# Peptides against a protein of PDB entry 6TME, part 163

Target 1, 324 residues: chain A of PDB entry 6TME
Amino acid sequence: NRLKRAYIALQAWKKAFYSDPFNTAANWVGPDVCSYKGVFCAPALDDPSVLVVAGIDLNHADIAGYLPPELGLLTDVALFHVNSNRFCGVIPKSLSKLTLMYEFDVSNNRFVGPFPTVALSWPSLKFLDIRYNDFEGKLPPEIFDKDLDAIFLNNNRFESTIPETIGKSTASVVTFAHNKFSGCIPKTIGQMKNLNEIVFIGNNLSGCLPNEIGSLNNVTVFDASSNGFVGSLPSTLSGLANVEQMDFSYNKFTGFVTDNICKLPKLSNFTFSYNFFNGEAQSCVPGSSQEKQFDDTSNCLQNRPNQKSAKECLPVVSRPVDCS
Target 2, 324 residues: chain A of PDB entry 6TME as posed
Amino acid sequence: NRLKRAYIALQAWKKAFYSDPFNTAANWVGPDVCSYKGVFCAPALDDPSVLVVAGIDLNHADIFGYLPPELGLLTDVALFHVNSNRFCGVIPKSLSKLTLMYEFDVSNNRFVGPFPTVALSWPSLKFLDIRYNDFEGKLPPEIFDKDLDAIFLNNNRFESTIPETIGKSTASVVTFAHNKFSGCIPKTIGQMKNLNEIVFIGNNLSGCLPNEIGSLNNVTVFDASSNGFVGSLPSTLSGLANVEQMDFSYNKFTGFVTDNICKLPKLSNFTFSYNFFNGEAQSCVPGSSQEKQFDDTSNCLQNRPNQKSAKECLPVVSRPVDCS

## One batch from the design tools (peptide; made by RFdiffusion4, then SolubleMPNN)

Design b2_p18_7_s3 (from b2_p18_7, 9 letters changed)
Fold by OpenDDE base, seed 5:
Structure b2_p18_7_s3 (fold): chain B 324 residues (1-324), chain A 18 residues (1-18)
Amino acid sequence: as target 1 above (324 residues)
Amino acid sequence: SKREEMAKRLAEIQERLR
């Protein structure tokens, strides 16, 4: 009996709650699990006459606790949303039994440990949100082999390089922000055919930006701020026909910010402040356009306000990194 | 209601899973 298994799982989970400020699980009593607050039933895919637990939504419940292994008994769950709680521990490996998992949101919790590789076992997963946790270690390259629509990894403790497999991703939105990623952005990034938004903010990424970024024709948001990138901006960035928001601030870029970049047709905001750029086209000057916003603060630009001193600029500008 | 909204969403998801 699937509902009996669900009952066992949900009662085990209730027992794993340390705090339930809103008494969300107060009605989690008795065999009628379909009436439980935050528990949603639907007809089973294999037998429409059978009712099964198909969804969990405990978003914003502020529940403290952990995910017990008995949750693996919820084999019919396709939607699991438990964001904005205080769940701790690791994601149970027993969740591999949830073969119908379609949307998995555990964001804004206190989960720890390595990347939850159990998510890779779900063949139909389309949405993965694990942001605002304490996940650590390497990002498995296999994550980008999955047919995901969105991948939210930001605000964790992930380390190592970004996998080369990123180019295989079909996701429209990918966030890496506020982790500990290092190394270069893979050249394969240009192969992300469905990418609309990608965010690298606040990592330890370095090296030159790959020229292949210019192949991201559908990207509307590209933020690489607060890293250790060097060299000049790729000339191929002129190919970003749909970019609206672009941020390269707080890096170590050098060279000239070209007219071809600043005149991108859909560009609304372009921030390249806090770098070592030694020149910019007139079209890049803040205030030059009513339709575009620019920030060139704290570079090595001549005849511009709020720039770095010659003493600070000279050591960097005189030794430009060749990205060719 | 939340129940009705979720029922619709689950129906959509399940259709995609078929």
Scores: peptide ipSAE 0.610, ipTM 0.962, DockQ to the pose 0.861
Fold by OpenDDE base, seed 4:
Parts: sequence; C-alpha cells; structure tokens
Structure b2_p18_7_s3 (fold): chain B 324 residues (1-324), chain A 18 residues (1-18)
Amino acid sequence: as target 1 above (324 residues)
Amino acid sequence: SKREEMAKRLAEIQERLR
C-alpha cells in the first residue's frame, strides 16, 4: 500500500541523516508514518478513503544528510519543504515519480550539481525554491515554460546566460541574485505578464538594458545592481508605473538620469549609485522629495558630494556606449 | 496547530490539483 511505500522511503531517509540536532526523526518509528514529525497525511486524490503522505515539512530542522532515491516512493507528496537544513548531494531523479509536486522548497541547504531537472518533470509545480545552495551550470530554458508563481534561484553557482524563454514565465517573483549569470538581459523580459519582482543582484550581467523592461507594468521591485551593465538607462523605464524599489547601483551606466524615471508615480527608492552617470534631473537629487529616497553616490555628477574623480570618469564618460 | 495549518494548506493544494 501507499503508506507502506512511504514507510520505506522515510526510513531510508532517516538512515540518510548524518545529524539530527533537534531529534526531528526521533519519532520516525513504526508503520504509522502519518504521526511522524514533519510528515503530513491527507486523503488521496484518487481515493478519499485512503490516507497518503501528502506533505513533508522539515524546515529549520538543521538536519545534515542527503536525499536518498527511496524518496521517489513518496508518490503522493504535493508539498516538500526542507529549507534551512544541511542536506547535501543531488536531488534524486527518482523524485520524478512525485507527479503531484506543487511546492518544492529545498532552499538553504548544501545541494550541489546541475539544476535539478527533475523539477521540470512535475506538471503541477507552482513554487520552486532552490536558493542558497551550490547548484551550478546552465539554467535550463524549460524552467520558464512552467506555470510557476515564484522562481527562487538566488545564491547559487549558476552560470551562462539567462534563457530567452524568460519571457514565457508567468511567475510574479523571480530571483537570479548572487549567481554567475553573464550576458545581456533578454529582450523577451518585457513579455513577463505577471512579474512583480525581479532581482539580478550580484551577477556578471552586461550590455545595455533592454528597452522592453519598460513593458513590465506590474513590476514593483526591479534590482539590477552589482553587474556590468553599460549605456544609458532606457527611456522606456518611464513605463514602470508600479515600480517602488529600483536599484541600478554598482554598474557602468552612463548618461543622464531623467525626470521621467525619478518621477515614477510609485517610486519610493531609487538607487543609482556607483555608476558613471554624468547628469541627473533635479527630481533625482537626494533630499529633493520627502516621499522618495535617492542615492546618487559615486557617479560623475557635477556639484554633488561623494563623486568619482575626473580621472576615473573621463575615460568612461567620454566614450559612452550607444545602446540604440 | 502546525498540523491543522498544514492540513488546510494541503487541502487547498489538492483542490487545485483536481
């Protein structure tokens, strides 16, 4: 029966624990898996008279170990939350059998290897959190073909370019922060219809910002800080009618920061420090508004404090990148 | 309780999976 399979899986997992500081699995004894700490049963979808393991929540258990292949026996699991542990190794391919997977959170662990492609096999996945791990390599383009509400990829070792398929994403929140992504932001970004928050912080992204960013009407948070972006800010950024938090700091931007950007109606914080901007509108000056906070530190602005030296500015400002 | 909360959440998820 299904609970017997679950028992096998959970006992295999317990055996795969190297350390259980809070004795979370202490009661993982006997066939009554539904009583196990962090194990949650529900009626099966196909037979409501049958109880199945439908959820795992071991968040904040500080468990050290790995995920054994026997976890693939948990075929009824729709919720798998094991964040803030010390699980290592790879995500087992056997999890492809968990066809009901809806929320998968393995964040704040020590997982390694390539992107867990098994996540792509789950047809009903809505929430994917793999942040704060050591996943590496390329991001599979297919991730954005999935109907995900949120995609958390930050604080990993992902490299290469951001897939062009990003425009297909229906996610409201996407984080790329603190990886090794390179290249340009795809122009298809403007097609992200449901995007509210996107974070690119601390990558190796470069080139000009695509004009299509201005099509992100629902975005409230846009952070592209700590990259290698060049050129001027797109004039189309005036289209970000709902942006509240915007950060372009620690890049190589040049040109003039315009009123159209600084006067965005919902803008509360706009940081464009540590660039090579050579001018700003009065509306962009820190302290010019009580409702908005600006930071123009370490640019090439005249008559502003804490700016770069002429020696640093001249080589860059005199050779502006044309993004047209 | 955590179990009650999880039961509710799972019920909601399962409804969406149907």
Scores: peptide ipSAE 0.605, ipTM 0.962, DockQ to the pose 0.807
Fold by OpenDDE base, seed 1:
Structure b2_p18_7_s3 (fold): chain B 324 residues (1-324), chain A 18 residues (1-18)
Amino acid sequence: as target 1 above (324 residues)
Amino acid sequence: SKREEMAKRLAEIQERLR
């Protein structure tokens, strides 16, 4: 009996709660698991006459505890949302049995360990949110081989380079922000066909931006701020026909910010502050447009306010990085 | 209701899984 298995799993989970401040699991009593708060049943795919646990939603329950291996008994779950809790430990490998997993959100918890590779075992997974945890280590390249719509990795402890397989991703939204990623952005990034938003904020990324970024025709948000990028902005950025928000602040960029970038047709906000740019087109000057907001603060620009001193600029500007 | 909302969402997901 599938509901019996669900009962076993849910009771094991209740036992794994250290704190339930909202008494979310107070009604988790008896065999009628479909009445449990945060538990949602639906007709089984293989037999519509049978009800199964198809969804878990415990978002914002502030529950402290861990995920016991018995959760692997919830084999019919397609939606698992437990964000904004205080769950700790690792994601159980037993969740590999949840072959119908479609949306997995464990964001804003206290999970630790390496990337939860069990997520890669789910053939139908479309949404993966593991942000605001303590996951660590390298990102498995296989994550981008999956047909995910969204990949949220931000605010973790991931390190190493961004996998070259990123170009295979069909995700519309990918966040890498506030990790410890290093190295260059792969040139394959330009192959991301469905990308709308990509965020690299607050990593240890370095090198030149790849020219292939300009191939991201559908991107509306591109944020590479707070990294160690060097060189000039690629001229191919003029190809970002749909970019609305672009941020390159807090890097080590040099060179000239061109009209081709600042005149992008959908650009509403372009921040390139806290770099070493030594020139900008008139179209890039803050206040030059009513429709666009620019920030050129703390660069090496002449005749602009709030720029770096010559002492700070000269050593960097005099040694431009050739990205060619 | 939350139940109704989830029922609809799950139905949509399950349709995609078929």
Scores: peptide ipSAE 0.600, ipTM 0.960, DockQ to the pose 0.861
Fold by OpenDDE base, seed 3:
Structure b2_p18_7_s3 (fold): chain B 324 residues (1-324), chain A 18 residues (1-18)
Amino acid sequence: as target 1 above (324 residues)
Amino acid sequence: SKREEMAKRLAEIQERLR
């Protein structure tokens, strides 16, 4: 019965293909769905004697089409990977029936509409990749209540503020890059106990960096480049004991870049170019270390090459934002 | 093979789902 339902779902999906350049679904004929290319069966969790469709992998198939509601019949699917296709439309709400969903990757497609809230209904979801689509609107706060290992949101059309619930996330990797997020980074960010990598690149984020960033002891990658951040770098950044890659470039930061930041023990690359910093410690100077790479280009530093003009610097440096 | 790889991965996932 389960394989029959899977057959119905997969045949409906095949009918929803507009183009299949690699003929991926050419063998999607007959009741033996476990032989279908990109369809993977496993023993059912509730009855190991029953074979069910447990995984879909159509990555890099360049298929054009949409996800029909009948996909909700694939109730045993725990892995759904369809990245690098040309699927369009919305994620069907009928996928709420896929209660075993563990990894959901629809990245590099043409999906539109709001955040696929159906993902919030999956109790066992650990991996969510919706990057490189056209999802829009606000990010639901509830996404960070999920026990996710990774959250990939980059290269979409998300807007509004980053939810304060971010501090509840147990994810090791979170990407916000290349969206339209605005406002400040929530102070609750410091509560992300498992965070290793966080990327904010290319948004409309603003305000001061919260001091609580310094509590992210496990962070190895912190990229806040290409935003509208202001003020000085928090002194608490000295607490980033494991940071290897740090990028604050293309913002409106001011003040002094301190030894405490540039001498972080695991720091490999620190880019703070294209800001309005008016001073840096000797340890921050590019070429000062063989083990660390720095970029101080296009700031308001004295006696450094490739800096902004006095005309550009004076209006900003003379009126530093107080983040205290 | 892809099928063998996926079978192993699914087995690991299913073990975590139990």
Scores: peptide ipSAE 0.614, ipTM 0.963, DockQ to the pose 0.868

Design b2_p18_7_s4 (from b2_p18_7, 8 letters changed)
Fold by OpenDDE base, seed 4:
Structure b2_p18_7_s4 (fold): chain B 324 residues (1-324), chain A 18 residues (1-18)
Amino acid sequence: as target 1 above (324 residues)
Amino acid sequence: SEREEMQKKLAEIQKELK
């Protein structure tokens, strides 16, 4: 019965293909769905004597089409990987029936609409990759209530502020890059206990960086480049004991880049170019270390090459934003 | 094989789901 439902779902999906350039679904014929290319069966959790469709992997198939509602019949699927295709439309709400969903990767497709809230209905979801799509609107705050290991949201059309619930996230990797997020980074960010990598690149984020960033002791990658951040770098950034890659470039930061930041023990790359910094410690100077790479280009630094003109600097530097 | 790798991954996932 379960495989029959799977057959119905998979045949409906095949019919929803507009293009299958690699003929991935060519063998999607007949009732033996477990032999279908990209379809993987496993013993059912509730009855090990019964085979069920437990995984779909159509990664890199370049398939054009949509996800039909009949995919909701794949109730035993725990792994759904369909990245690097040309699937369009919305994620079907019927996927709420896939209560075993553990890894959901629909990245690098043509999906549109709001955040796929169906992902919030999956109690066991650990991996969510929806990057490189056209998802839009607000990020639901509930996403960070999920016990996710990774959250990939980058390269979409998400708008509004980053939810305060971010601090509840247990994810090690979170990407916000290349969206339309606005507002400040929530102070609750410091509560992200398992965070290793966070990327904010290329949004409309603004305000001061919260001091609580310094509480992210396990962060190895922190990229806040290409935003509208203002003020000085928090002194608490000295707490980033494990940061290796740090990028604050292309913002509106002011003030002094301190030794405490540039001497972070695991720091390998620190880019703070294209800001309005008016001073830097000697340890921050490019070429000052063999082990660390710095970029101080296009700031308001004295006696450094490739800096902004006095005309550009003076209006900003003379009116520093107080983040205290 | 890719299939074998996927089967292993699924087995691991199923273990976590139990």
Scores: peptide ipSAE 0.595, ipTM 0.957, DockQ to the pose 0.805
Fold by OpenDDE base, seed 1:
Structure b2_p18_7_s4 (fold): chain B 324 residues (1-324), chain A 18 residues (1-18)
Amino acid sequence: as target 1 above (324 residues)
Amino acid sequence: SEREEMQKKLAEIQKELK
């Protein structure tokens, strides 16, 4: 019996709770698992006359504990949302048995270890949120081979380079922010045909921005702030016809910020502060537009307020990085 | 209700899984 297996799994999980401040699992008693708080049943896909546990939603329950291997018995679960808890440990490999997994949200917990490769085993996965944890190591390249709508990786301990396979991603939203990623953004990024939002904030990324970024015609948010990027902004950024929010602040960019970038038709906010830009077009000047907000603070611009000193600028500006 | 909303979401997910 599938519900019996679910009962075993859920009771094992309840036993794995160290703290349940809201008594979420207080009613997790007896065989009627479909009545459990945060447990949702639906007709089985293979037999509509049979009810199965199809969803778990324990969001914002502040539960401390771990995920026991018995959760692998929840073979009918397509939705697993347990964000904003205090779950610790690793994601159990036994979850590979959850072949119907469609949405997996374990964000804002205390999970540790490498990337949960069990997520790669789910053939129907569309949504992956593992942000605000302590996952570490490299990203498996295969993550971008999956047909995901969203990939949230931010606020973890991921290291190494961003995989070249990123260009294969069909995701509309990808976040890398606040990790330890290093190296260059792959040139294959321009192949992300469905990308709307990408965030690289607060990593150790470096090198020149690839020209292929300009091929991201559907991107509305592009944030590469707080990294180690160098060189000039690619002229191909003029191709970002739908970008609304763009942030290149807190990098080591040099050169001239052009009209072609600042006059992007949907651009609402463009922040390029805390770099080493030595010139900007008039259209990039803060206050030049009523519809657009710009921040040029702490660059090497002449006749602008709040710029770096000549002493700070000269060593960098005099040695521009050639990205060609 | 939250339960009703979840049931709707699950129904939509199940349609995609078929």
Scores: peptide ipSAE 0.606, ipTM 0.958, DockQ to the pose 0.810
Fold by OpenDDE base, seed 5:
Parts: structure tokens; sequence; C-alpha cells
Structure b2_p18_7_s4 (fold): chain B 324 residues (1-324), chain A 18 residues (1-18)
């Protein structure tokens, strides 16, 4: 009996709660699991006459606890949303039994350990949100082999390089922000066919930006701020025909910010502050356009306000990194 | 209701899973 298995799982989970401030699980009593708050039943895919637990939504419940292995008994769950809680520990490997998993949101919790590789076992997964946790270690390259619509990894403790497999991703939104990623952005990034938004904020990324970024024709948001990028901005950025929000602030970029970038047709905001740019086109000057917002603060620009001192600029500007 | 909305979403998901 699937509902009996669900009952066992849910009771085990209730027992794994350390705190339930809103008494969310107060009604988690008895065999009628479909009446449980945050538990949603639907007809089974293999037998419409059988009711199964198909969804869990405990978003914003502020529950403290962990995910027990018995959750693997929820084999019919396609939607698992438990964001904005205080769940700790690791994602159970037993969740590999949830072969119908479609949306998995465990964001804004206290999960730890390596990337939850169990997510890679779900053949139908479309949405993965693990942001605002304490996941650590390497990002498995296989994540980008998944047919995901969105990949939210931001605000974790992920380390190592971004996998070269990123170019295989079909995701429209990918966030790497506020991790410990290092190395260069892979050149394969230009192969991301469906990318609309990508965020690299606040990592340890370095090197030159790959020219292949300019191939991201559908990108509307590109944020690479607060990293260690060097060299000049790729001239190929002129190919970002749909970019609206672009941020390169708080890096070590040098060179000239060109008209071809600042005149991008959909560009609304372009922030390149806190770098070592030594020149900018007139079209890049803040206030030059009513339709575009620019920030050139704290660069090495002549005749602009709020720039770095010559003493700070000279050592960097005189030794430009060759990205060729 | 929130429950009805979730049921609708689940139905949509299940349709995609078939």
Amino acid sequence: as target 1 above (324 residues)
Amino acid sequence: SEREEMQKKLAEIQKELK
C-alpha cells in the first residue's frame, strides 16, 4: 500500500523535527496522509484509481530537523518544496527511489555535505534549487547533462572549477553566486542554447573572460561581479543582443570599455565599477543616456569622479594581462 | 485555494511525466 508507505515516511519525518514553530505537522496524525498540511495527493501515474502522495510543500515553515532515510518511501513524489526551513544534515541517498522527482527545492535551509548527487539520479528532474545552504566540495559535471530548466546553486560552499560540461546545459537560469568557485569560466559557456540568466557573483573566479560569452544571444542577465577576472572585456560582448543587466564590478579588468558594449540594444544597466579600466567610450559615461544606467566608479579613468589614485592604478594598468 | 493550486500544478507535472 503506497499510502501506508507514505504514512511511515511522514511519521518518521515528523519524528525528525526538532522544532515546528507553526505547528505545521500538528495534524500529521492517523493514516489519512492526504489530509496532512503540506502533503498533496494525486492519482498515481500507473493506476489512476490509486491515490498517492505526489507533492510536499513545507515552504516557509521554519521547521528545524533533518530528512530521515524513510523519505525514500515517498516513491510517488514529483514535487518536493521545503524551502525556508531549518533542516540540517545531508540529503538522504534513499531519495533515489523518488524516480518521478520533477521539482526539488530545498533552498534556504542548513543542509551540509557534498553536492546531493541523488539529484542526478532523477531522470525527469526539471527544477533544482539548493541555494542558501552549506553544500560544499566540487560541482559534479553531470549536473549539466541534466535537462534542467533552472539550476540554483548560489549561496553555498561549492569549490573547484566550473565544469566544462556547462555548455551542455539547457537551463534558462543558472546561479553560481556566493560560492567558492575558482578558475576560469569555461569556453564552452557559449554553447548554452537556452541561457537567459547567469550569475557568478562573489566567487574566486579568475582569468580572462572567454570570447564565447558573446555567443549567448538570449542572455538578459549576465553578472560576473565580485571575482578576480583580469584582462580586457571581450570585444565579442557586442554580440549580447538581448542583455539587459550586465555587471562586471569588483574585478581586476583593464583596458577600454567600448561603444560596442555600451550601445548594446537592450542594455538597461551596465556596472563596471571597481576595476582598473583606463578608458571608456562616451556612450559608457554615466548620465550619457536616459535609457541606460552606467556605473564607472573606482576605475582608472581620466577626468571622471571617484576614480582610483594613480598610485593604485599604475601597477595594474602598466601590466595588462594578455588574453589572446 | 492553495490546495487547489497545488493540485493543478501536480496535474500539470504529471502530464509532463507521462
Scores: peptide ipSAE 0.592, ipTM 0.956, DockQ to the pose 0.805
Fold by OpenDDE base, seed 3:
Structure b2_p18_7_s4 (fold): chain B 324 residues (1-324), chain A 18 residues (1-18)
Amino acid sequence: as target 1 above (324 residues)
Amino acid sequence: SEREEMQKKLAEIQKELK
């Protein structure tokens, strides 16, 4: 019965293909769905004597089409990987029936509409990759209430603020890059206990960096480049004991870049170029260390090459934003 | 093979789901 339902779903999906350049679905004929290319069967969790469709992997198939509602019949699927295709439309609500969903990767497609809230209905979801699509609107706060290992949201059309619930996330990797997020980074960010990598690149984020960033003891990558952040770097950044890659470039930061930041023990690359910093410690100077790479280009630093003109600096440096 | 790798991954996932 389960394989029959899977057959119905997969045949409906094949009919929803507009183009299959590699003939991936050419063998999608007959009742033996476990032999289908990109379809993987495993013993059912409730009955190991029964085979079920447990995984779909159509990565890099360049398939054009949409996801039909009949995919909701694939109730045993725990892994759904369809990245690097040309699927369009919305993620079907019928996928709420896939209660075993563990890894969901629809990245690098042409999906549109709001955040696929059906992903919130999956109780066991650990991996969510929806990057490189055209998803739009606000990010639902509930995404961070889920026990996800990774959250990839980059290269979409998401807007509004980052939810304060971010502090509840147990994810090791979170990407917000290349969206339209606005507002401040929530102070609750410091509560992300398992965070290793967080990327904010290329949004409309603004305000001061929260001091609570310094509580991210396990973070190895922190990239806040290409935003509208203002004020001085928080002194609490000295607490980032494991940071290796840090990027604050292309913002509106002011003040002094301190030794406490540049001497972070695991820091390999620190980019703070294209800001309005008016001073830096000697430890922050590019070439001062063989173990660390710094970029101080296009700031308001004295006696450094490739800095902004006094005309560009004076209006900003003379009116520093107080983040206290 | 890719199939064998996927089967291993699915087995690991299923262990986590139990």
Scores: peptide ipSAE 0.584, ipTM 0.955, DockQ to the pose 0.813

